# Peptides against a protein of PDB entry 6EJA: the designs that were tried, part 165

Target 1, 276 residues: chain A of PDB entry 6EJA
Amino acid sequence: VEYMPANPVRIAFVLVVHGRASRQLQRMFKAIYHKDHFYYIHVDKRSNYLHRQVLQVSRQYSNVRVTPWRMATIWGGASLLSTYLQSMRDLLEMTDWPWDFFINLSAADYPIRTNDQLVAFLSRYRDMNFLKSHGRDNARFIRKQGLDRLFLECDAHMWRLGDRRIPEGIAVDGGSDWFLLNRRFVEYVTFSTDDLVTKMKQFYSYTLLPAESFFHTVLENSPHCDTMVDNNLRITNWNRKLGCKCQYKHIVDWCGCSPNDFKPQDFHRFQQTARP

## One batch from the design tools (peptide; made by RFdiffusion4, then SolubleMPNN)

Design b2_p26_4_s4 (from b2_p26_4, 9 letters changed)
Fold by OpenDDE base, seed 3:
Structure b2_p26_4_s4 (fold): chain B 276 residues (1-276), chain A 26 residues (1-26)
Amino acid sequence: as target 1 above (276 residues)
Amino acid sequence: TFHGREPSEEEEEELKKLREERLKQL
C-alpha cells in the first residue's frame, strides 16, 4: 500500500529534446504523464519536425507547454544550462502552474519509481533537493570534467580555450545531470543576486557539461546546502561497452562517456528497481 | 547524458589537429 500524502507535491517535468526521436519522446511522455503534474518541453531550434509533433501534444493537454523560445543546443554545451535556467524562470512566472519540484528528463534516464511512489517520496521530503554526486575523488572529477578548463560554445562546437582556476572559496561538486530540485531552490537560483549565484552563472557559461555540476556546486555552497540529498532517483541505461571514448570530438574539445537511450523493454526495470 | 574524461596525449594531439582544421574553415 503506497502512502497517499494529504498534500501531494506537483512536479514540473522539463524535457529537452532534439532530433527525430518522436517515438521515443511519445513513449517517455506516456510513461511519465499524469494530470496533476506539469510538462514543459524545449525542442532544439533545428528540430522543426519534432517541434510540430510536440506542439500537437501540447494542444491536447492543458498541463503541457512548449517553450516559445528555442535554442540550438549541443550536448555538453553551456547552452544546455542556459536552457534549464530559462525554463526555470518561465516556470516560476507561470502562476497557473503551482509546481513544487523541478525534474529534468531525457530518453536516457527515467525515474525509478512509479508516479505514486515518487509523489509520496517527494511529498515527505519536499524541502530537500536531490542531486547525485560522482561519489569519488573530487579532484579527479574536476580533471575529468575539464572544470579547470575554459570552454566557449560557438558554431555548434565547444572550443577549449585554455586553463582556468576554480573560484576561491567554492567547493565544486557534480555527477549526474539529472536532478530533482524543489521550488525554493529554483527560486534562489533564478532570482538571487548574491555573489555565489552570480559568479557560478558566469563560471558555468564557459563550462563543459555544465548541468552535471552547476546545481550541485551552487547548492552545496549556498544557504540551502543542508537540503542536499545524494540521490537523483534515476535509473540510467549505461552500456559499459561504449566506454569513455572521444566519440564527440567533432562537437567538443574533450572526451566523454554517454549512456544509451531506454528501449521499451527496459521499462520493466523501473517497476522492480527500488533505491534504498 | 555526457560525462567527461580527460584526453590522453594522443587524443589531445588529435583534438588539436581537428581544431586547427576547423579554424581554417572559418
Scores: peptide ipSAE 0.403, ipTM 0.904, DockQ to the pose 0.705; fails the geometry check
Fold by OpenDDE base, seed 4:
Structure b2_p26_4_s4 (fold): chain B 276 residues (1-276), chain A 26 residues (1-26)
Amino acid sequence: as target 1 above (276 residues)
Amino acid sequence: TFHGREPSEEEEEELKKLREERLKQL
């Protein structure tokens, strides 16, 4: 018997998109769209054609909005975290959108479950936060991510300025930059003035690939640490052999890996089912 | 998901050269 929640959670999907991937975005949007959820889309400042296309979509659906501000983001840039944080603030200020969960999506990462399954699951665990950890040696993770290095995003480049220390008393963690966060934790991250949030926002403003570690680290060191679930409920098309050739050396003073985008035929993995 | 990777010694040298070249162009 499929669990049907009496009060189903509503999800704010945040999409950060760039380039000329209008067709891919349209396919993804169709695959994830539901009338009971909310969609907040940021289009890269440089992607004007895509922005026009997204605006057209947003005018057709009352539960789809586009960020009035636009950032120029780069691979691994600290500005990506800023984009998420500002989006979170915006979504919290939208009193007409009663969302319960924040979920970011890309063309390379989709929810494993159908909409009905996802909603049922999150409705049961509405007080939990879902972040996938790297599952390896933490010291190695810190080293690989360059978390002990200071970076500055400037002129569409991530400059490595030198070495830095991890803040004392902080347990650093990370892994996937795809997460499912409940509203309560998003409120904490957005409005808390405690030392943890303040210091981590500062620390991660000079961090490479900050979204892969910021929310993990903040959550695990916060009063909300007991709400962490080591699962982001995602399927990622990952090809390590092809994705780790230091191909971003022209953008960042570091090396990195990237997953492959899902093919159109993979969209069935996140099926929308009609709610009774 | 994106993941960082520590540069090899060879890659680090290349990155250093690229950074220096970029700085000279500023």
Scores: peptide ipSAE 0.373, ipTM 0.891, DockQ to the pose 0.838; fails the geometry check
Fold by OpenDDE base, seed 1:
Structure b2_p26_4_s4 (fold): chain B 276 residues (1-276), chain A 26 residues (1-26)
Amino acid sequence: as target 1 above (276 residues)
Amino acid sequence: TFHGREPSEEEEEELKKLREERLKQL
């Protein structure tokens, strides 16, 4: 894109990482790093080796920080949403980081545009929020996601406790847990005391895969509903045949699918002009 | 991006069994 915005947006990239895949993280980081953006990294409480590696990286770059708090997250766990919400609060409190957009990243879902293209695009649509919806039967989505089921995260497991009802008057939506949210909406989610945000935070505290639905649902039912764009500007390496074998039955009382991690060659899609 | 999938009847029984076993280990 040849368009250079007069006031380019700055992005807070939030990375939630776990395990021992330091090399993969390093590759991803190198692919997405830019001096004008901000990187806030949460490392799983159990991933001490990775934490040490990430801390080392953060000391080398002024625009890279690691969460001082660490949660033990599990696949599909409600704690993932808590991690995002807390990171949002932290980022809003960082007055020295004037970010305009919140973007979460993993090795399994990557931006489809170069930095320049992404910045240009978001600068043009700075008032919009980008959330990809499932685009199908909502009732089916609710059933598949187990949104009508009550879950409790405890002892590194998502326990299914029983059935529950969707709150009345709420239009539930969801899809991808990869999103691009503008600062204004993040502020709303973080600091609003209205009934919607309060109830949804409570509801999703007992929800499987909460990040796939929480922000969609809150946005669509909020005064900010007109800012939704049904696109997360991501490419997901999805293989349903490999990813949907109920492989997390030992962690959650439900089934699910996981995308495949990107290969190193896939990172070239988000090319940076300035790299570490 | 992750996606939930409703367990099949067979998977549901397995999940139930696993859950019960896990509860016994707590």
Scores: peptide ipSAE 0.360, ipTM 0.887, DockQ to the pose 0.835
Fold by OpenDDE base, seed 5:
Formats: structure tokens, C-alpha cells, sequence
Structure b2_p26_4_s4 (fold): chain B 276 residues (1-276), chain A 26 residues (1-26)
């Protein structure tokens, strides 16, 4: 008997989508949709067809909204973090959406638990934040991620401008760009004017793949540091051998790895378990 | 999740050339 919490948490799912993967998005959406949660969807500025499709979906469901603003995001771009930060602000300003957790999703991952299991779990651990760390040497992580390099996103390219130093007194961490953040921490990140948040927002505005490290770093150096759980409750279709061939050299002045998008067959398991 | 990877020396040279070419086209 799954423990039904007396006060179940409600989740704000943020989807950042681009390209022509409309069918995949529809499948994912159907798999994760629940009436008690909220869905906030950002469509890349260049993906007009997808935007129209998503708008149609948003009109069918009262708990689905599309960002009125749209960014042109690139792989590894700092603008992805900006997208999340702005979406967090928007969601906090939506007084009619009483969400308790922020969860980002893409076609490359989905929650490992059924909706009921996820809600039960998060309701029990409502004061925690779930961020998966790289689990390796931190110095190596910094080097691999290029965190000691200065990047500028301009003209749909991540320009490497030179070297930079990690801010003094900051313990940098990171790993997965898929996270589950409680509302309290999102409020802190969004509205805090302390030196940590201010400096990190500035630092990460010139960072490659900022979403993989920003929230980890801010959380671990914040008064909320004790709320970190090294788990993002995700299944990611990751194939390192196929995804790490420096295939993004035309977009960024760095190399990287990309997970594979889930195929329709991958969502069957989630759909069967997530449907009440 | 996208993970960064430090370019090899060969990849760095290629990236540098590509960057220089892009700058000339701006």
C-alpha cells in the first residue's frame, strides 16, 4: 500500500524543448502529465512549429503554460541557465500555481518513479533538494567542464575568451543538469541578494554547460547546504561512447558529451506506471 | 545531461582554427 501523504507535494515541471521532436515531446508529455502538477514549457525561439504545437497543448490543459518569452538556446550555452532562472521567477510569481518542487525535463530523461511514488517520496522529503554530483575528483571535473575557462555566448556560439579563476571561498560542484529543487531553495536562488547568489549568477553567465554546476555550487555554499541529496531520481539514456566525439565544435569552443534521446519504446514503462 | 570534456591537443588546434575562421567571417 503506497503511503498516501496527507499533504501531497505538487510539482512544477519545466520543459525546455527545441527542434522537430514534436512527437517525442507529445509522448513524454503524456507520460508525465498529471492534473495535480504544473507544466511550464519553454520552446526555443527558432522552433516556431514546435511552439505552435505546444501552444495548442497549453490551451487544452489549465495546468500547462508556455513561456511568453523565448530564448535561442545552443548546446552548452549560458542561456540555458538563464532560461531556468527566468522560468523559476515566473513560476514563483504565479500565485495560482501552488507548486512545492521544481523539476526540469527533456526528451533525454524522465523520473525513475511513478507519479504516486514520486509524490510520496517528495512529500516525505519536502525540505530536501536533489542534485546528482559527478562523484569524481572535483579538480578533474572543473577541468573537464571548462569551469576555469571564460565563455561568452554570442551569435549562437560559445566563444572561449580565455582563462579565469574560480571565485575564492567557493566550493564548486556539479554533475547532472537534471534536478529536483524545493520551492524554498528556488525562492532563495531567485530573490536572494547575498554575495553568493549574486557572484554565482555573474560567474555562470560566462560558463559552459552552466546548469550542470550552478545549482550544485549555489546550494552547497548556501545556508541551505544541509538539504542536498546526491540523487536526481532520473533515468538518463546515456551512451558515452557515442556521445563524446567533440561533435559540438561548431557551436562551442569546447568538447562535450550528449545523452541519447529516449525512443518511444523507452516511454512505455513510464506511461504504464505514471497513469493513475 | 551534457558533460563537458577537455579537448585534446589536436582538438584544441582544430577548435582554434575554427574560431579564427569564424572571426574572419564576422
Amino acid sequence: as target 1 above (276 residues)
Amino acid sequence: TFHGREPSEEEEEELKKLREERLKQL
Scores: peptide ipSAE 0.366, ipTM 0.890, DockQ to the pose 0.815; fails the geometry check

Design b2_p26_5_s1 (from b2_p26_5, 7 letters changed)
Fold by OpenDDE base, seed 2:
Structure b2_p26_5_s1 (fold): chain B 276 residues (1-276), chain A 26 residues (1-26)
Amino acid sequence: as target 1 above (276 residues)
Amino acid sequence: SPIEGAIGTSGGFGGAEGLEGRGPLP
């Protein structure tokens, strides 16, 4: 029997979706839907078919909304961070949605644990932020991520413009761009006018894969640094045998790769798997 | 009790394995 918290947390799920996989998204949505949570869906500007489908869903549920603005995002694009930041602001301005946690999802994600398990866990640790760090040499991370390089997103491409320096006094970190952030920290990121948040928003607007590093870096250098948990509660379907062959070189001036899509058949495999 | 994996994900960083393949274009 799962522990039932007296004051269960309510989650704002932010779904950033693209393409034409409406059936897949619908299946995933049904799997994660609960009346006590909130769902804010951003559909890529170019995905009009999917947008129409998502709008239909939003009309059926009062706790489902679609972003009135839409961005055209690419893999590794700085616009992805803009998408998250704007969605955070929107969610904070929705006074009728009293959410406690921000959780980002894609259409290819799928729940492994039950809602009750997730809510029970987050309710117990409601003051914490869950971001997974790379866990290795930070200098290597910076180099491999290209954080010391200046990028510009333009015409569906991430252009490498030149070299840059990491801002002085900032301890850069990063890892997975999938996270769980509490409302307090989201408020800080959204509304703080301190030098840290201001500089980092500017810095990461010219960064490749900014969502993999922005929130980690801001959190660890902020007054909220003691709230970090090095665990994002995610299981990634990575198959090393497939290798990495700079699969995104056609859209970014950098060599990069990503793990495989999470498929329904993977559910059973990872259901009993503990995250290392 | 703490849980270590609640959501299956795809794309993104890919952990240490993904980092190994990243870098300047050859």
Scores: peptide ipSAE 0.360, ipTM 0.879, DockQ to the pose 0.354
Fold by OpenDDE base, seed 4:
Structure b2_p26_5_s1 (fold): chain B 276 residues (1-276), chain A 26 residues (1-26)
Amino acid sequence: as target 1 above (276 residues)
Amino acid sequence: SPIEGAIGTSGGFGGAEGLEGRGPLP
């Protein structure tokens, strides 16, 4: 029997979606939808068909909203972080949506655990932030991520302009760009005017794959540093042999990797083998 | 310990591997 918390957390799911996979998104949405949670959907500026479909869905549910602004995001683009930051601000300004956790999703994601399990877990750890670190040598991570390089997003391309220094006194970290953040930390990131947040927002606005490192770095250097859990509660179908082909050179002046798409049999496999 | 595998993810983003064959732009 699953423990039912007295004050269950409510989740703001932020969906960043693109393309034409409306059916896939619909299936995923149905799988994650619950009346007690909130769904804020950003549709890529170029995905007008999908946007129309998502708008139709949002009109059917009071706890589903679509961003009135839309960005044209690219793989590794700094604009992805902007998307998250703006969505966080929007969600905090929605006083009628009392959410406790921020969870980002794509159209290709799917729940492995039940809603009750997720809510029970997050309710127990409501003061924690869930970010997965790379688990490697940090210097190597910095080099491979290009954090010591200056990038400019322009014309659907990430231009490498040159070298840069990591800000002094900052412990840089990163890993997965999928995370679960509590409202308190999101408030800090959104409204703090301290030197850390200000500098990091500027620094990461010129960073490749900023969402893989920004929140990690800000959290670990912030007064909230003790709230970090090195786990993002995600299962990724990762195969570097298949996913690391430097396939994004046409978009970014860097080599990158991508996880593999899940197949139905993969989900079944992970459901059976996932650690409770 | 926290649970693992609450959500399956397969988004298009997945990390960088470094520089290949192209220097900084002038």
Scores: peptide ipSAE 0.282, ipTM 0.759, DockQ to the pose 0.217; fails the geometry check
Fold by OpenDDE base, seed 1:
Structure b2_p26_5_s1 (fold): chain B 276 residues (1-276), chain A 26 residues (1-26)
Amino acid sequence: as target 1 above (276 residues)
Amino acid sequence: SPIEGAIGTSGGFGGAEGLEGRGPLP
């Protein structure tokens, strides 16, 4: 018998979508939709077709909303963090949506656990935050991520302007930009006026791939540091040969990698992660 | 220990596993 929590957590799913992936989004949405959760969808400013499709869906469900603002986000762009931060603020201001966890998704994500399993798990660990760290040489991580470099997002490009120093007294960390954050930590990030949050928001506004490091760094240096779990409950299909070809050099002044679509040959990986 | 893999992902902006291929432009 599966554990049934007395007070099940409710999830705010934040979907960041772009392009014309309407069919994929629809499939993913159907797979994760539940009446007790909330869905807040940001559609890239340039993706008008997708925006129209998403609006149609949102009108059919009371627990689905679309951001009234839209950003033009690019791969690696600092604006992605702004998108998450603004979404967090919006969700906190929605008093009619009593969510307990923030989970970010893309149109290409796919749930590998049932809703009951996910809710049961998060209800058990409702006071924790789930962020996957790189788990390796942190100095190498800083160099490879370009955290010691200053970037500026302008004209749909991430410009590398020069070198910078990591703020004193800050332990930088990061890894996956897919995470599960509890409401309490989201409130802290959104409304805190302490030096940490203020400085990190400023620092990461000039950072490449900020979502891969911002929340990790803020959490680990905050009074909430003991709530970190080094697991994002995600499986990502990585293929270095396909995903690490410096394919974004036309968008950002840095080489990066991107996950690839799952194929039937990759299904064995789902079985490996199907453990408590 | 927490379970691994509640949600699969194949898209987005990157991840920790892609660190090896990152760096300055050639």
Scores: peptide ipSAE 0.120, ipTM 0.726, DockQ to the pose 0.373
Fold by OpenDDE base, seed 5:
Structure b2_p26_5_s1 (fold): chain B 276 residues (1-276), chain A 26 residues (1-26)
Amino acid sequence: as target 1 above (276 residues)
Amino acid sequence: SPIEGAIGTSGGFGGAEGLEGRGPLP
């Protein structure tokens, strides 16, 4: 028997999508769609075919909207954080969408748990923020992520310009760039004028894969620090032997890894083995 | 009860070892 909250949370799903995989996106969308949630979709500026397809979907559902602005993002680019931040602002300004949680997704994501399970869980922990940390030595994390390096996104490339220092008094953290953030924290990130938010927005505008660290760092150094849960409720199909081949060096002056795409059998496996 | 996995996802980063992050973009 599933827990049935009296006032279930409503989720703003932010989808950042690219490419030409319209059918894949459609399948994923149908899997996550619910009438009580909200879907805000950003399509890469270069993906015009996909944009047209997504617009058609948005016209069919009142709780689906497409960003009127579009960014040209690259893997590891600082512009991805800008995309999330602008989406957050937009969602906060949509007074007709009373969402409680922000959840980011890509076209390659897929639900493992039911909507009822997710909503029940988030309704119980509606005051918490869900960010997964790296779980390693922090100094090693900084080095491996290149957080002590200055990057510039320009001409579809992340240029490494040199070294930089971590701002004094800031405890840097990070891990997964997939998260679940409550509305209150999103409001803080969006509208706060304090030194922390201002400084971190500036710092991470020159950061490689900023979404893997920005929200962790801001949260842990903010008045909301006690709301962090080290769990992003995500399952990743990792195979480092296959995924860590420095395959993005043509785009970024750094080496990175990527998990494997999910196959149908993978989803079945995770659905069967995942515990509540 | 708390759940550990709700959404299957992709993406990763970090030097040689990698961390969970964003998948490929155009």
Scores: peptide ipSAE 0.198, ipTM 0.677, DockQ to the pose 0.189; fails the geometry check

Design b2_p26_5_s2 (from b2_p26_5 with F2P W4E N10S N13F T19L)
Fold by OpenDDE base, seed 5:
Structure b2_p26_5_s2 (fold): chain B 276 residues (1-276), chain A 26 residues (1-26)
Amino acid sequence: as target 1 above (276 residues)
Amino acid sequence: DPREGAIGTSGGFGGAEGLEGRGPLP
């Protein structure tokens, strides 16, 4: 039995999905669904089958909506950040959805903790933002991420156009592109017209894997910098030997690593070993 | 404690770590 807070936070889950992972998405959705939360689902523009399936789900639940706009997003593409930013704006404009936290998910994600545990935790730390940093040398991070390189997303490809400078006076950070952001910070990112937000939106529109760094960088350089928690509450199945094979070279003019898919046995293992 | 991991993730669109690559310049 988990402690039930008097004023529990409500979560806007933003699901960015693609392909034909309908069954996987369905399983994940059932696992994370709760009547008190909100689910905003973006389906890749090219994934019409999945879109039809998701639309059917959205019609069955009042707290599930599908983005009326759809982007064709590629791995590492700048359009992923655009997707998140637009979804944030949409969610803030939905006055009938009083959410407190923004949590992004993919179809491959799965809850490790119960809803009650998550809600209790976030309710306790409702003024915090949860972003996981890379935890290594920042200069090396910049180089490996290609943050000092200019990329253009066009025709389902990330083209490397040349070199660029990191904006002066900005402390760049990054790590995981999975995060939990409170509404206040999302409001700042969405509506602020200050130089930081404006410049970073521009900068990251030409960035590879922008979601891995944009929110970190904006947060740490913003008036909200003291709200950062270096934890995204995620368990990632990393096997770099398997995941770092430059498998996305055909899509991006760069090499990258990706985590491995979880197997049922993996989740079972984590559930058994994880403390409350 | 959910701080040790509330959600399992395998990436999807993202969740990757960039590596300096040999992609050609235009």
Scores: peptide ipSAE 0.154, ipTM 0.730, DockQ to the pose 0.264; fails the geometry check
Fold by OpenDDE base, seed 4:
Structure b2_p26_5_s2 (fold): chain B 276 residues (1-276), chain A 26 residues (1-26)
Amino acid sequence: as target 1 above (276 residues)
Amino acid sequence: DPREGAIGTSGGFGGAEGLEGRGPLP
């Protein structure tokens, strides 16, 4: 019997989309749409066709909104974090949307659990934050991520300017840039003026792939540190042979990998996976 | 166990691998 929470959580899904993936986005949207949740969609500034399509969808559903601002995001760009932070602020200012969890998605994402299962799970763990760590040596992570390097996003490129120091007293962590954050933590990140949040926002504004580390680091060094669950509840299609070709050197002065997309036909493989 | 299991699949951006042998741009 499925657990039915007395006070089910409501989710703010933040979709960051780009390109011409209208059909893919439509499929994913239909798969995750529920009247009790909220959908806030950012379309890359360069993706005008997609933006028009998304606007049409948003007009059909009262719980779907499109960001009035649009950023031109690049792989590994600091602007991606800015996108999330601004969307968080927007969502907190939307008093008519009483969401409990923040979940980021792309057009390539797809659910493998039902809405009821997701809601039941998050309702049970409503006070937790779900971030997946790298699971490796932290020093190695820092080096590979280039966290000790200063980057500047400019002209659709991440320029490596030099070396930098990690702020003293900060335990850096990171891993996946896909996460589930509760409203309380999002409020903290958005409105706190403490030294941690202030310094980390500054630090990560010059960071490569900042979303892979910012929220982890802030959470673990914050008063909310005990709320971390080392699981982002996502399955990522990693094929390093195909995904680790240093294919982003033209965009960033660093080497990176990219996971592969799943096809709908692959989803049956995950239906029997263990539930949280 | 909240530390196990998955809710969905994800794509998008991946991790960095570094370029230790390359200096900063002038």
Scores: peptide ipSAE 0.258, ipTM 0.783, DockQ to the pose 0.200
Fold by OpenDDE base, seed 2:
Structure b2_p26_5_s2 (fold): chain B 276 residues (1-276), chain A 26 residues (1-26)
Amino acid sequence: as target 1 above (276 residues)
Amino acid sequence: DPREGAIGTSGGFGGAEGLEGRGPLP
C-alpha cells in the first residue's frame, strides 16, 4: 500500500505523437490516464489520421485536450523544442488546469510504476526538477551533440550551416530529452525575460536535438539551479548489441543515435530493474 | 518510491551509448 499524500501533485502529461499507431497510443493512454491529471496532446501536422483519433479521445475526457496548433517535426529538429515551449505556455494559460508537474511522453513510452507510486514520489519532491545529464565529459558532449555547430531546420531536414560559439558565461549541460519539470520552473522558462532565457531560446532554435540540452542548461544557470535532480525517472530501452549506425543521416547533417522503441514485451525485463 | 524507472521511454539521447555514436558525418 502506497502512502497517500495530503496534497497530491497533479501532472500535466504532454504527449508528442506522430504516425498512424492509434492503437498503441490508445493502450498507452489508458495505462497512464487518471482523472486527477491533465493530458495535452500534440499530433504532428502530417499525421491527420492520428489527429482525428486523438480528437475523439479528447471529446470523451474533460481533462484531455489537443493542441490547436500543430508542428511538422523531424528527428533532431529544433521544432521539437518549440513544441514543448508552446505547450508549456498553453498549459500555464489554462487556469482551469491546476497542474504541478510537466511530464513529456511519446506514443512509444509506457509506465512502469503505478500512478500512486509516481504521485507519492513527486508529491514528496514537488519543489524539484528531474533532468538526467549525460554523465560524461562535457566537452565531449558538446562536440558529439554538435552544440558548437549551427543547424537550420528546413524542408524536413536539419542543415548544418557552419560553426558557432557557445555563449560565454553559460555552463552547457544536457542528456535525456525526457524529463519532469515543476510548474515554477516552467513558469520561469515561459515568462522570464532575463538574458539567460532569451539567449538560450535563440541559441537552441538553431540546435540539433535541442530538448536534450535546453532545459538542462537553462536550469543549471538559473536562480532555480538548486532544484535539479540528476534523474528523469525513465528507463531507456537500449540494446548495445545493435550499436549506432548513424541512423538519421538522411534527415540531419549529423550522425545520430537513438535507442530502440519500448515495447510491452520488454516490460518484464525492466520491471526487475526499476527502483522505487 | 520510483526514483528510477517510473516510465519506459525510447528515442532521444538514450544515455551514454547514444552519445558515443554521434558526431559529424564522414
Scores: peptide ipSAE 0.272, ipTM 0.823, DockQ to the pose 0.373; fails the geometry check
Fold by OpenDDE base, seed 1:
Structure b2_p26_5_s2 (fold): chain B 276 residues (1-276), chain A 26 residues (1-26)
Amino acid sequence: as target 1 above (276 residues)
Amino acid sequence: DPREGAIGTSGGFGGAEGLEGRGPLP
C-alpha cells in the first residue's frame, strides 16, 4: 500500500509526438491518463494524420489539450527547446490547470510505476527538480555534445557554423533530455529576466541537442540550484551497438547516439526488477 | 521506490554510454 499524500501533486504531462504511431500513442496515453493530471500535446507540424487523431482525443477529455502552434522538429534541433519553452509558457498561462510538475514524454515512453507511486513520490519531493546528469568529465561532455560549437537550425538541418566560447561564469552541465521540473522552476525559466536566463536562452538557440543541457545549466547556476536531484526517474532501453551508428548525420552536422524503443518484453523485464 | 525508475523512455541522452559515440563527423 502506497502512502497517500494529503495534498497530492498534479502533473502536466507534455507529450512531443511525431510520425504515425497513433496506436502506440493511444496505448501510452491510456497507461498514463488520470483525471487529476493535465496533458498538453505537441504534434510535429509535418504529422497531420497524427494531429487529427490527437485532436479527436483532446475533444473527449477536458484535461487534454493540443498546442495551437506546431513546430517542425528534427533530432538534435534547437527547435525542440523552443517547443518546451513555449509549452511551459502556455501551461503557466492556463490558470484553470493548477499543475505542480512538468514531465515531458514521447510516444515511445511508457510508465513502469503506478500513478499512485509516482504521485506519492513527487508529493514528498515537490520542491525538487529531477534532472539526470551525464556523470562523467564535464570537459568531455562539452566536447562530445559540441557545446563549444555554434549550430544553426535551417531547412530541417542542424548546420555547424564554427567554434564558440561558453559564457564566462557559467557552470555547464547536462545529460538526459527527459526530466521532471516543478512549477516554481518552470516559472523562473519562463518569466525571469535575469542575465542567466536571458543569456542561456540565446546561447542554447544555437546549440545542438539543447534540451539535454539547457535546464541543467540554468538550474545549477540559478538561485534554485539546491533543488536539483540527479535522477530523472527514467529507465532507458540502451543498446550502444544499435544506438551509436552516427545515424543522424543526414540531419545534424554531428554524430549522435540514442537509445532504442522499448519492446513489450523489455517492459516486462524492467517491471519485474524495479524496486518499490 | 520510484527513484529507481518511473518511466521507460527511448530517445535522447541515454547516459554515459550514449556520450561515447558522439562527436564531430569523420
Scores: peptide ipSAE 0.251, ipTM 0.822, DockQ to the pose 0.405; fails the geometry check

